# Designs tried in a protein design run: peptides against a protein of PDB entry 2ODG. Part 94

Target 1, 89 residues: chain A of PDB entry 2ODG
Amino acid sequence: MTTSQKHRDFVAEPMGEKPVGSLAGIGEVLGKKLEERGFDKAYVVLGQFLVLKKDEDLFREWLKDTCGANAKQSRDCFGCLREWCDAFL

## One batch from the design tools (peptide; made by RFdiffusion4, then SolubleMPNN)

Design b2_p27_6_s2 (from b2_p27_6 with H1K D5Q L14M T15S Y22F Q24L)
Fold by OpenDDE base, seed 4:
Structure b2_p27_6_s2 (fold): chain B 89 residues (1-89), chain A 27 residues (1-27)
Amino acid sequence: as target 1 above (89 residues)
Amino acid sequence: KVLTQEEIEKMRTMSPEEAIEFALSLA
């Protein structure tokens, strides 16, 4: 599988206060929907990811239900958070 | 578990590190 530059940029450093839109798979449309639900920073989505014990199916389903992410978007977002955690957690 | 709105708002007032610790406590 290949990754995007956006993915590589995100997993390369601590996420700090990066906006939710910095997550791979999360564009402006999904980002705005997530922000409306309180997920304005990437680390808040990371929180949900961790509460789900990093389970791919649960997280991707949650993302779909929360902001309407499609399979590609949820896969990219999950992979982004998984690799970030592998590097920094 | 899906984060409640209250938990989300609490996390938004925290640093990233604090939020991670909080999330792990809820897992």
Scores: peptide ipSAE 0.839, ipTM 0.975, DockQ to the pose 0.895
Fold by OpenDDE base, seed 3:
Structure b2_p27_6_s2 (fold): chain B 89 residues (1-89), chain A 27 residues (1-27)
Amino acid sequence: as target 1 above (89 residues)
Amino acid sequence: KVLTQEEIEKMRTMSPEEAIEFALSLA
């Protein structure tokens, strides 16, 4: 499947202080829920992604449990972080 | 491992680079 422009914009540069909502698959609804749990910046979600050793199943389940992400949203978010790490870590 | 609330709050006080290193130390 093809990626979104949002995905391409995120993986093209260092994420710096980008808000959590800049992650592919994370819209306003999921973003607000993540912010309430302390994940206000994309790099905090990256932290959880790395602690899970970049495991897709574990991360996508975590995202579902944390903010109610569906399969498409969790797939998009995982792919976004995976490709960012491939480029910058 | 799921990040604890304490770890999350610590990461929020760090620069992105520091937070990444902190996360890697917990992996």
Scores: peptide ipSAE 0.838, ipTM 0.975, DockQ to the pose 0.875
Fold by OpenDDE base, seed 5:
Structure b2_p27_6_s2 (fold): chain B 89 residues (1-89), chain A 27 residues (1-27)
Amino acid sequence: as target 1 above (89 residues)
Amino acid sequence: KVLTQEEIEKMRTMSPEEAIEFALSLA
């Protein structure tokens, strides 16, 4: 499937201190909810992703439970982190 | 494992590289 420009921009370089909203699938609404839970930077979400051993089902369920992400949003976010890890980890 | 609030706050004080290493240690 095709990816968004937001996805491509994120996976193209080290994420550094990029805000959580830089992740594909994470818009302003989900971003605010994640920030309220302490996930203000994308790398904190990456941390949760890695703790879950990059498991898609576990991560997408976690994202849904944490910020209310729908299926597309969680898919986009998972794909974004998966691709980033493939490139930089 | 779901990160605890304490682990999240600890991770927020780290550099991205340190946070990755910390997360991997919890996996």
Scores: peptide ipSAE 0.839, ipTM 0.975, DockQ to the pose 0.897
Fold by OpenDDE base, seed 2:
Structure b2_p27_6_s2 (fold): chain B 89 residues (1-89), chain A 27 residues (1-27)
Amino acid sequence: as target 1 above (89 residues)
Amino acid sequence: KVLTQEEIEKMRTMSPEEAIEFALSLA
């Protein structure tokens, strides 16, 4: 699958204090919605990803329910976190 | 302990703060 530069930038280094909007698939609109729900940092979304045991269907559905992510956005975000974890976890 | 399927499903609707509180309650 083709990845974006945003994806590559995120998975290339420890995420530290990166904002939630740094995640692939999470633009301004989704980022604001996530922040309003308390997901202000990328690592908070990572936490949710891990609690859901890295399950793609569960995570993508959660993201859809939480911020209205569409299929591509949720796929991109999931892939971003999966590959980040493969590299750093 | 390992989270049950029900607990995982509950996490889908929790805020981060609620999730933290839930995690703290786990043995």
Scores: peptide ipSAE 0.133, ipTM 0.658, DockQ to the pose 0.093

Design b2_p27_6_s3 (from b2_p27_6, 9 letters changed)
Fold by OpenDDE base, seed 3:
Structure b2_p27_6_s3 (fold): chain B 89 residues (1-89), chain A 27 residues (1-27)
Amino acid sequence: as target 1 above (89 residues)
Amino acid sequence: KVLTKEEIEEMRTMSPEEAIAFALSLS
């Protein structure tokens, strides 16, 4: 599978204050839902990812339950955070 | 804090608001 430009843009630099919608797999619809739940910044989702010990199944299930992400969206988001962590943690 | 397996499972059952509050309590 190939990654998107959105993924590449995200993993290329520190995430800083980037909005949650900057995460791969998180479009406008999912982003709005996440923001409504308090996950407005990418680093807030990163926090959840780390609390779940980077477990793919737990994170993807959480994302599905929280904003209705489908399998592709949750996979893209997980991969985005995993690769960002590999580069910057 | 490093969470135990049980604490992680607890967090998974939280609402997003509760999860955020819990996460903030760990900082």
Scores: peptide ipSAE 0.025, ipTM 0.532, DockQ to the pose 0.081
Fold by OpenDDE base, seed 1:
Structure b2_p27_6_s3 (fold): chain B 89 residues (1-89), chain A 27 residues (1-27)
Amino acid sequence: as target 1 above (89 residues)
Amino acid sequence: KVLTKEEIEEMRTMSPEEAIAFALSLS
């Protein structure tokens, strides 16, 4: 499997104040749901990712439960955060 | 803070609002 350009754009630079919708796998629908739940910035989702100790199963299930992400969306989002952390943490 | 297994499981089952509050408490 190959990564998307959206993934590559996200992992290439510091996260800053990027909106949650900048994360790979998070489109307009999921982004709005996350924002309504208080996860408006990508760094808020990063915080949850780190608190869950970067565990893929826990994070992907959390994302599904929180915004209804399907398997591909949660995989893409997890991979996006994992590779960002590898580059910047 | 290093979270225990129990704390991770507890946070995973929280609502998003509760999870945010919990995360802030770790700071």
Scores: peptide ipSAE 0.029, ipTM 0.571, DockQ to the pose 0.082
Fold by OpenDDE base, seed 2:
Structure b2_p27_6_s3 (fold): chain B 89 residues (1-89), chain A 27 residues (1-27)
Amino acid sequence: as target 1 above (89 residues)
Amino acid sequence: KVLTKEEIEEMRTMSPEEAIAFALSLS
């Protein structure tokens, strides 16, 4: 499976103040749901990813439970954050 | 601080708001 342009755009640079919707797998619908739960910035989701020690199963299940992400959306989001961390942490 | 397995599981079951508060408390 290849990555999306959205994924490539996100992992290419520091995330700074990018909104949560900039994450691969997080579209308009999921982004709004995350924002309603307090996750307005991508770095807030990054924080959760790191606290869960980058565990794929835990993170993807958390994302599903938090905003209703399906398997592809959670996979894309996890992969996006993993590759960003590999480049910048 | 390194989180224990139990703490990770506890955070996973928190509400989003509680999870954010917990994460911020670790800083």
Scores: peptide ipSAE 0.028, ipTM 0.560, DockQ to the pose 0.094
Fold by OpenDDE base, seed 4:
Structure b2_p27_6_s3 (fold): chain B 89 residues (1-89), chain A 27 residues (1-27)
Amino acid sequence: as target 1 above (89 residues)
Amino acid sequence: KVLTKEEIEEMRTMSPEEAIAFALSLS
């Protein structure tokens, strides 16, 4: 599989105050749902990712249950955060 | 705090609001 440009843009630099919608796999629909639940920034989702010990299955299931992400969306989001952490943590 | 497997599962099944509150409680 090939990563998206959105993925590459996100993992290329510190995420700072980037909105949750900047995460790969998170479009406008999922982004709004996440924001409504308090996940307004990408770093808040990063926090959840880290609390879950960077476990793919746990994170992807959480994302599905939280905002209705499908398999592709959750995979993209997980991969985005994993690669970001590999670069910056 | 280092989370146990059980605590991780509890957090996973929380509502998003509860999950945030739980995360904050770890500080």
Scores: peptide ipSAE 0.028, ipTM 0.563, DockQ to the pose 0.080

Design b2_p27_6_s4 (from b2_p27_6, 11 letters changed)
Fold by OpenDDE base, seed 5:
Structure b2_p27_6_s4 (fold): chain B 89 residues (1-89), chain A 27 residues (1-27)
Amino acid sequence: as target 1 above (89 residues)
Amino acid sequence: KVLSDEEIEELRKLSPEEAIKFALELS
């Protein structure tokens, strides 16, 4: 499947202090909900991703429960973090 | 596990590199 430019931009470099909204699949609506739960930076979501041992089902369910992400949004976010980890961890 | 509010706040105070190490220790 094809990826978005947002995905390509995120996986191309260390994420540093990028805001949570820089993650593929996370728009303004989901980003604000994540920020309200303490996930203001992308690396905080990465932390949850790693604590879940990079499990797709667990992470996508967590994202849905935490901010209301739909199937495409959670897929895009998971794929973004997975590819970032493959490149930089 | 799902991060607790306290763990989220600890992550937010760390550098990205330290946050990764912290998360891996929790896993």
Scores: peptide ipSAE 0.823, ipTM 0.973, DockQ to the pose 0.862
Fold by OpenDDE base, seed 1:
Structure b2_p27_6_s4 (fold): chain B 89 residues (1-89), chain A 27 residues (1-27)
Amino acid sequence: as target 1 above (89 residues)
Amino acid sequence: KVLSDEEIEELRKLSPEEAIKFALELS
């Protein structure tokens, strides 16, 4: 599958203070739920991604449990963070 | 350190700030 423009926009530059909703797969509904849990910035979700050792299954399960992300949303979010890390970490 | 299932479950119950502190303790 090809990536979305949202994905490409995110992985193209440093994360900075981008809101959590800037992550691919994270729309307004999931973004609000994540913000309510304290994940207001994309870099906070990045932190969780790294704590989980970049493990896809663990991260996607965490995202599902935390905000109700479906399979596509969690896949898109994981891929977004993985490619960002490959470029900038 | 590789996190155990129990440790991951504990992290999920914490705020991001608390989770980071806990993760640093585990490392």
Scores: peptide ipSAE 0.026, ipTM 0.534, DockQ to the pose 0.107
Fold by OpenDDE base, seed 2:
Structure b2_p27_6_s4 (fold): chain B 89 residues (1-89), chain A 27 residues (1-27)
Amino acid sequence: as target 1 above (89 residues)
Amino acid sequence: KVLSDEEIEELRKLSPEEAIKFALELS
């Protein structure tokens, strides 16, 4: 499997104040749903990712339940955060 | 697993702010 340019752009630098929609797999629709739940920044989703111990199944399930992410979207988002953490944590 | 299913469920109920605080404490 290959990564998107969006993924590569995200993992290349500290996320800072990037919006939640900057995460790979999170488009406009999912981003708005996440924002409505209080997840307006990528780092807030990162927080949830870490709370769930970086567990792929738990995180992807959470993302699905929270914003309706499908399998690809949740995979892309998880991979994005995992690689970001590998680089910066 | 390190966390029980019940613990995970409780963590999912945290507000974003609480989740971030918890995650930072664990990191």
Scores: peptide ipSAE 0.026, ipTM 0.542, DockQ to the pose 0.151
Fold by OpenDDE base, seed 3:
Structure b2_p27_6_s4 (fold): chain B 89 residues (1-89), chain A 27 residues (1-27)
Amino acid sequence: as target 1 above (89 residues)
Amino acid sequence: KVLSDEEIEELRKLSPEEAIKFALELS
């Protein structure tokens, strides 16, 4: 799959305190919904990703159920976290 | 496992590094 500049910017460095909206696939609409559920920082979503043992199907379903992400949005977000973990975890 | 509201709150008050360790303990 092709990646966005947003994806490349995220996976290039430690995420630190970056907001949830910094994740690829997470725009303003999805970001606000995630923030309402307590996922205001990208690392909180990373926490859920790790608890799911980095499983693609489980994570993408969780993201859909939590904020209404469509297939592309959940795919982009999953890929972003997967590649970040490969680089920094 | 889907994080509970309590676990999400715990993650939010931790540093990113501590949050990762917390999540790995729950995995």
Scores: peptide ipSAE 0.823, ipTM 0.973, DockQ to the pose 0.881

Design b2_p27_7_s2 (from b2_p27_7, 10 letters changed)
Fold by OpenDDE base, seed 5:
Structure b2_p27_7_s2 (fold): chain B 89 residues (1-89), chain A 27 residues (1-27)
Amino acid sequence: as target 1 above (89 residues)
Amino acid sequence: MEEVLEKEKELIKEGVEKAKKILEEEE
């Protein structure tokens, strides 16, 4: 699978307090919905990713249920967080 | 670099706690 520039930009450096919308697969629509649910920063979504023990199916289902992410969006977001963790955790 | 990563780890811990709290409130 190919990655986006957005993905590459995110995984290249510490995320700090980047907004949730900086995650690959999370655009303005999904970002707003996540923010409304309290997931306003990328590190909070990472928190959920870790709570779910980095399980792809659980995380992607959660993301779908939480903000309506489609398969590609959830895949991109999961991959973004997974690769970030591999680099920095 | 180590200092930056240390701050990063603190944010991650915060993120975990926030995520857990949100999920608990939705139960």
Scores: peptide ipSAE 0.649, ipTM 0.906, DockQ to the pose 0.950
Fold by OpenDDE base, seed 3:
Structure b2_p27_7_s2 (fold): chain B 89 residues (1-89), chain A 27 residues (1-27)
Amino acid sequence: as target 1 above (89 residues)
Amino acid sequence: MEEVLEKEKELIKEGVEKAKKILEEEE
């Protein structure tokens, strides 16, 4: 599968205090649901990603259960965080 | 650059702490 421009834009630079909606796979609908649960910034979702030991199955299931992400959305979000970590951690 | 990276790492630590607190409250 190919990556989106949104993915490439995110992994190209430090995330700082970018909103959760800047993550690949996270649109307005999913972003609002994540914000309501306290995951308002991309770095908070990264925090959850790290708490789950970067495990793909655990993270994607969590994302689905938390905001209703489908398979593509959870895959895109996971891949976005994985590649960001490879570049900056 | 180095100041930006240090600030980034502090945000990551904060993100981990926030994630843990949210999970504890939902348990």
Scores: peptide ipSAE 0.643, ipTM 0.904, DockQ to the pose 0.953
Fold by OpenDDE base, seed 1:
Structure b2_p27_7_s2 (fold): chain B 89 residues (1-89), chain A 27 residues (1-27)
Amino acid sequence: as target 1 above (89 residues)
Amino acid sequence: MEEVLEKEKELIKEGVEKAKKILEEEE
């Protein structure tokens, strides 16, 4: 499967304090909902990803329940974090 | 490069703790 430029831009460098909306699959709508729940930075969502032991089903379900992400959005976000971890962790 | 990675790792640790705290508050 192909990836977006947003995905490629994110996985190419350390995330630092990038906002949650910089994650692939996370647009303005989902980003605002995540921020309201305290997940304002990409590294906090990465934190949740790691707490869930990088489990795809658990993470994608959490994302859906937390901000209403659809299947594509949760897949894109998960893939973005997975590939970032493969490159930098 | 090493300094950037060390800072990154500190943020990641912080992110884990923040995520855990948020989940605890929502329980």
Scores: peptide ipSAE 0.647, ipTM 0.906, DockQ to the pose 0.953
Fold by OpenDDE base, seed 2:
Structure b2_p27_7_s2 (fold): chain B 89 residues (1-89), chain A 27 residues (1-27)
Amino acid sequence: as target 1 above (89 residues)
Amino acid sequence: MEEVLEKEKELIKEGVEKAKKILEEEE
């Protein structure tokens, strides 16, 4: 599987207080929906990722249900968070 | 670098707490 430049940019450094839209797979549309639900920062979505025990199916279903992410978007977002955790946690 | 990572991990803990709170409020 290939990754985007957006993915590579995110996993290359600490995320700090980057907005939720900085996550791979999360564009402006999905980002706004996540923000409306209280997930305004990437680290809050990472929090949810960890709450779900890094389970891919649970996380991707949650993302779909929360902001309407499609299969590619949820895959990209999950992979982004997984690889970030592998690098920094 | 170590200081940056420590602050980063504090944010991660905050993120977990916020996520849990949001889910609780939606229930």
Scores: peptide ipSAE 0.644, ipTM 0.905, DockQ to the pose 0.950

Design b2_p27_7_s3 (from b2_p27_7, 10 letters changed)
Fold by OpenDDE base, seed 1:
Formats: sequence, C-alpha cells, structure tokens
Structure b2_p27_7_s3 (fold): chain B 89 residues (1-89), chain A 27 residues (1-27)
Amino acid sequence: as target 1 above (89 residues)
Amino acid sequence: MEEVLRREQKLVEEGVKKAKEILEEEE
C-alpha cells in the first residue's frame, strides 16, 4: 500500500506538541471530535495507542467509537502511529 | 539531539497519563 504525504510528514520527525489533526487519517471533523474528548494533541492519541498495547483492532475500534472514524481513517491513523513508534521508540 | 529525545520521551509519558485519566473520567 501507498502512504499519504501527511503520513510521511508525521513519521519523519519528532511529534512534539503537534495537534491531533496532524495525524494521518484525522481531518478537521475527526480532530474536533477528538479535541472535545480531551485528545487535543497527537501525543495524547499516541498515549491511548500505547495504553491499548499497540493492538490494531482495539485502537481502530476505539477511534471509531470516539470520533466516528471510518475504516480508512482508522487504518491511516494506526499506521501513522505504528511507524512513528518504529522510528522513535 | 538528546534534549529533543528527552522532551519527546516526557511527552509520550504525559500522553499515556492523560489518556488514562480521560478514560477513567468517562467510566
């Protein structure tokens, strides 16, 4: 599969305090919903990703239940965090 | 470089903490 430029931009550098909307698969609509739930920064979503022990099914279901992410959006977000962790953790 | 990595590690830890807090509040 191919990745988006947004994915490549995210995994190429430290996350810092990037907003949640910087994650691949997370646009303005999903980003606002995540912010309303307290997930305003990408590192907080990374935190949830790690709490779920990097489990793809658990994370993607959580993302769907939390902000209404579809299959592609949740896949893109999961892949983005997975590859970031592979590079930096 | 080490300082950047230390800050990043701190943010990861903070992210885990915040995620747990949010989930506990929703329960």
Scores: peptide ipSAE 0.677, ipTM 0.918, DockQ to the pose 0.929
Fold by OpenDDE base, seed 5:
Structure b2_p27_7_s3 (fold): chain B 89 residues (1-89), chain A 27 residues (1-27)
Amino acid sequence: as target 1 above (89 residues)
Amino acid sequence: MEEVLRREQKLVEEGVKKAKEILEEEE
């Protein structure tokens, strides 16, 4: 499965305080919903990813339940965070 | 570079903290 340029841009560098919308799979719609729930920064979503022990099913279900992400969006977001962690953690 | 990575580590820890806080509030 191919990755987006958005994914590649994110995993290539430290995330710092990038907004949640910088994550692959998280567009404007999902980003706003996540921000409303307090997940305004990418590192906060990363935090949840780690709380769920990097479990794909748990994270993707959480993302779906939290902001209504579909299968593709949750897959893209999970992959983005997983690969970032592999590079920086 | 080391300073950047150290800062990233702090943000990761902060992210975990904030995520837990949000989840506790919604419980």
Scores: peptide ipSAE 0.688, ipTM 0.920, DockQ to the pose 0.963
Fold by OpenDDE base, seed 2:
Structure b2_p27_7_s3 (fold): chain B 89 residues (1-89), chain A 27 residues (1-27)
Amino acid sequence: as target 1 above (89 residues)
Amino acid sequence: MEEVLRREQKLVEEGVKKAKEILEEEE
Protein backbone atom coordinates (compact mmCIF):
# COMPACT_ATOMS: atom_id res chain seq x y z
CA MET B 1 0.00 0.00 0.00
CA THR B 2 1.17 3.49 -0.83
CA THR B 3 0.79 6.59 1.32
CA SER B 4 -0.44 10.05 0.37
CA GLN B 5 1.59 13.20 0.42
CA LYS B 6 -0.68 14.37 3.23
CA HIS B 7 0.42 11.35 5.27
CA ARG B 8 4.09 11.96 4.53
CA ASP B 9 3.83 15.64 5.43
CA PHE B 10 2.22 14.82 8.77
CA VAL B 11 4.64 12.13 9.92
CA ALA B 12 7.70 14.13 8.91
CA GLU B 13 7.45 16.82 11.60
CA PRO B 14 6.17 17.53 15.12
CA MET B 15 2.40 17.64 15.37
CA GLY B 16 2.07 20.83 17.37
CA GLU B 17 -1.40 22.29 17.31
CA LYS B 18 -2.28 21.17 13.80
CA PRO B 19 -6.02 20.98 13.15
CA VAL B 20 -7.73 17.61 13.05
CA GLY B 21 -8.07 17.99 9.29
CA SER B 22 -4.31 17.69 8.87
CA LEU B 23 -4.53 13.96 9.61
CA ALA B 24 -4.42 11.61 6.65
CA GLY B 25 -7.87 10.28 5.83
CA ILE B 26 -9.60 13.23 7.50
CA GLY B 27 -11.11 15.63 4.98
CA GLU B 28 -13.38 18.61 5.49
CA VAL B 29 -16.51 16.53 6.10
CA LEU B 30 -14.98 14.20 8.68
CA GLY B 31 -13.00 17.03 10.23
CA LYS B 32 -16.13 19.07 10.92
CA LYS B 33 -17.82 16.08 12.55
CA LEU B 34 -14.80 15.42 14.74
CA GLU B 35 -14.64 19.09 15.74
CA GLU B 36 -18.32 18.97 16.74
CA ARG B 37 -17.43 16.11 19.09
CA GLY B 38 -14.57 18.09 20.64
CA PHE B 39 -11.76 16.57 18.59
CA ASP B 40 -10.67 19.83 17.00
CA LYS B 41 -6.91 19.25 17.05
CA ALA B 42 -4.84 16.36 15.75
CA TYR B 43 -3.27 15.91 19.21
CA VAL B 44 -6.71 15.20 20.70
CA VAL B 45 -7.29 12.40 18.18
CA LEU B 46 -3.78 11.20 19.04
CA GLY B 47 -4.94 11.18 22.65
CA GLN B 48 -7.83 8.88 21.77
CA PHE B 49 -5.46 6.69 19.76
CA LEU B 50 -3.30 6.28 22.87
CA VAL B 51 -6.28 5.76 25.20
CA LEU B 52 -7.23 2.84 22.96
CA LYS B 53 -3.67 1.53 23.40
CA LYS B 54 -2.91 1.92 19.69
CA ASP B 55 -5.34 -0.90 18.88
CA GLU B 56 -6.18 -0.68 15.20
CA ASP B 57 -9.60 -2.33 15.34
CA LEU B 58 -10.75 -0.29 18.32
CA PHE B 59 -9.51 3.00 16.89
CA ARG B 60 -10.93 2.46 13.42
CA GLU B 61 -14.27 1.42 14.89
CA TRP B 62 -14.29 4.51 17.09
CA LEU B 63 -13.49 6.74 14.14
CA LYS B 64 -16.27 5.18 12.08
CA ASP B 65 -18.78 5.58 14.90
CA THR B 66 -17.69 9.13 15.69
CA CYS B 67 -17.52 10.74 12.25
CA GLY B 68 -18.63 8.12 9.74
CA ALA B 69 -15.18 7.34 8.37
CA ASN B 70 -15.06 4.57 5.78
CA ALA B 71 -12.49 1.78 5.73
CA LYS B 72 -9.90 3.68 3.72
CA GLN B 73 -10.26 6.88 5.73
CA SER B 74 -9.91 5.07 9.05
CA ARG B 75 -6.96 3.07 7.74
CA ASP B 76 -5.20 6.20 6.55
CA CYS B 77 -5.81 8.01 9.83
CA PHE B 78 -4.64 5.07 11.93
CA GLY B 79 -1.51 4.62 9.84
CA CYS B 80 -0.75 8.31 10.05
CA LEU B 81 -0.89 8.33 13.85
CA ARG B 82 0.99 5.03 14.19
CA GLU B 83 3.88 6.20 12.07
CA TRP B 84 3.98 9.58 13.80
CA CYS B 85 4.23 7.82 17.15
CA ASP B 86 6.98 5.55 15.86
CA ALA B 87 8.96 8.63 14.89
CA PHE B 88 8.30 10.93 17.85
CA LEU B 89 7.23 8.85 20.87
CA MET A 1 15.32 20.56 19.60
CA GLU A 2 14.80 19.52 23.20
CA GLU A 3 12.30 22.32 23.69
CA VAL A 4 10.28 21.18 20.69
CA LEU A 5 10.17 17.62 21.99
CA ARG A 6 9.15 18.85 25.43
CA ARG A 7 6.27 20.82 23.91
CA GLU A 8 5.17 17.76 21.96
CA GLN A 9 5.18 15.61 25.09
CA LYS A 10 3.04 18.20 26.84
CA LEU A 11 0.54 18.22 23.97
CA VAL A 12 0.39 14.41 24.00
CA GLU A 13 -0.48 14.45 27.69
CA GLU A 14 -3.08 17.15 27.11
CA GLY A 15 -4.57 15.19 24.21
CA VAL A 16 -4.97 12.08 26.33
CA LYS A 17 -6.62 14.12 29.07
CA LYS A 18 -9.03 15.82 26.69
CA ALA A 19 -9.92 12.57 24.95
CA LYS A 20 -10.80 10.96 28.28
CA GLU A 21 -12.90 13.95 29.28
CA ILE A 22 -14.86 13.89 26.02
CA LEU A 23 -15.56 10.17 26.35
CA GLU A 24 -16.79 10.60 29.92
CA GLU A 25 -19.10 13.43 28.91
CA GLU A 26 -20.63 11.28 26.18
CA GLU A 27 -21.46 8.45 28.61
Scores: peptide ipSAE 0.684, ipTM 0.919, DockQ to the pose 0.930
Fold by OpenDDE base, seed 3:
Structure b2_p27_7_s3 (fold): chain B 89 residues (1-89), chain A 27 residues (1-27)
Amino acid sequence: as target 1 above (89 residues)
Amino acid sequence: MEEVLRREQKLVEEGVKKAKEILEEEE
């Protein structure tokens, strides 16, 4: 499996207050749905990722249930957060 | 650099807190 440039851009630096849409796999449609649920920043989604103890199945199911992410979108988002954590946590 | 990392750590903690709050509201 390969990563996108969006993924590489995100994992290369601290996320700070980047919007939720900066996460790999999260486009405008999914981003708006996440924002409506209170997940307006990437660090809040990271918070959920950590609450779920970095469990891939739990996180990807949560993302699907929360914003309607498909398998590729949830995979990309999970991988983005996992690799960011490996670099910065 | 250290200040940036401290701010980042604080945002991570705030993200965890906010995520938990959202989950409690939806329960």
Scores: peptide ipSAE 0.682, ipTM 0.919, DockQ to the pose 0.960

Design b2_p27_7_s4 (from b2_p27_7, 13 letters changed)
Fold by OpenDDE base, seed 5:
Structure b2_p27_7_s4 (fold): chain B 89 residues (1-89), chain A 27 residues (1-27)
Amino acid sequence: as target 1 above (89 residues)
Amino acid sequence: SAAELAREQALIKEGVEKAKEILEKEE
């Protein structure tokens, strides 16, 4: 599978305080919903990713339940965080 | 730099804690 430029931009550098919407698979719609639930920054979603021990099924299910992400969106977001962690964590 | 890495590490830790807190509140 190919990745988006958004994905590549995110995994290329430390995330710092980038907004949640900077994550691949997270557009304005999902981003707003995540922000409403307290996940306003990418590093908070990373936090959840780590709390779930980087488990793909758990994370993607959580993302779906939390903001209504579809399969592609959750896959993109998971892959984005996984690759970021591989590079920087 | 070391300072940048430290800041990033701090944010990661904060993110974990915030995630836990949010989930606890929603429980």
Scores: peptide ipSAE 0.697, ipTM 0.926, DockQ to the pose 0.936
Fold by OpenDDE base, seed 4:
Structure b2_p27_7_s4 (fold): chain B 89 residues (1-89), chain A 27 residues (1-27)
Amino acid sequence: as target 1 above (89 residues)
Amino acid sequence: SAAELAREQALIKEGVEKAKEILEKEE
């Protein structure tokens, strides 16, 4: 499947302190909900991704439960972090 | 640069710690 430009932009460089909304699959609605739960930066969501040992099912379920992400949104977000880690971690 | 890479690694570590803290607070 094809990736979005948002995905490509994110995985192309170190994330630094980019906001959570920079992650593929995370729009303004989901981003705001994540921020309210303390996940305000992309690197904090990456932290959770790593705590869950990069497990796709666990991460996508967590994202759904935390901000209401649907299947596509959670897939896009997971893929974004996975590919970022492959490049920089 | 080495400094930029070090900062990135520090943020990753901080992200892990923050994620753990948030999860503990929600238990």
Scores: peptide ipSAE 0.703, ipTM 0.927, DockQ to the pose 0.934
Fold by OpenDDE base, seed 2:
Structure b2_p27_7_s4 (fold): chain B 89 residues (1-89), chain A 27 residues (1-27)
Amino acid sequence: as target 1 above (89 residues)
Amino acid sequence: SAAELAREQALIKEGVEKAKEILEKEE
């Protein structure tokens, strides 16, 4: 599988206080829903990713249940965070 | 820089804590 430019842009540098919408797979619709649930920054979603011990199934299901992410969106988001962690964590 | 890395790590820690808090409130 190939990655998007959005994915590459995110994993290329520290995330700092980037908005949740900067994550691959998270567009305006999903981002707004995540923000409403308290996940307003990418680093908070990263926090959840780490709380779930980087488990793909748990994270992707959480994302689906939290903001309605479909399979591709949750896959893209998970992959984005996984690769970011591999580079910076 | 070391300072930038420290700030990044602090945000990560904060993100973990915030995530825990949100989930706890939703239980």
Scores: peptide ipSAE 0.696, ipTM 0.925, DockQ to the pose 0.947
Fold by OpenDDE base, seed 1:
Structure b2_p27_7_s4 (fold): chain B 89 residues (1-89), chain A 27 residues (1-27)
Amino acid sequence: as target 1 above (89 residues)
Amino acid sequence: SAAELAREQALIKEGVEKAKEILEKEE
């Protein structure tokens, strides 16, 4: 499967304090909902990803339940964090 | 640099803690 430029841009460098909306699959709508729940930075979502031990099903379900992400959005976000971790963690 | 990597790793740790705090609060 192919990735977006947004995905490639994110996995290419340390995330620092990038906003949650910088994650692939997270647009303005989902980003605002995540921010309202306290997940305002990408590194906080990464934190949840790690708490869930990088489990795809658990993470994608959490993302759906937290911000209403659909299957593609949750897949894109999961893949973005997985590949970032492979490069930098 | 080593310093930049250390800062990144510190943020990751902070992210884990913040995520745990949020989830505990929502339980």
Scores: peptide ipSAE 0.689, ipTM 0.924, DockQ to the pose 0.941

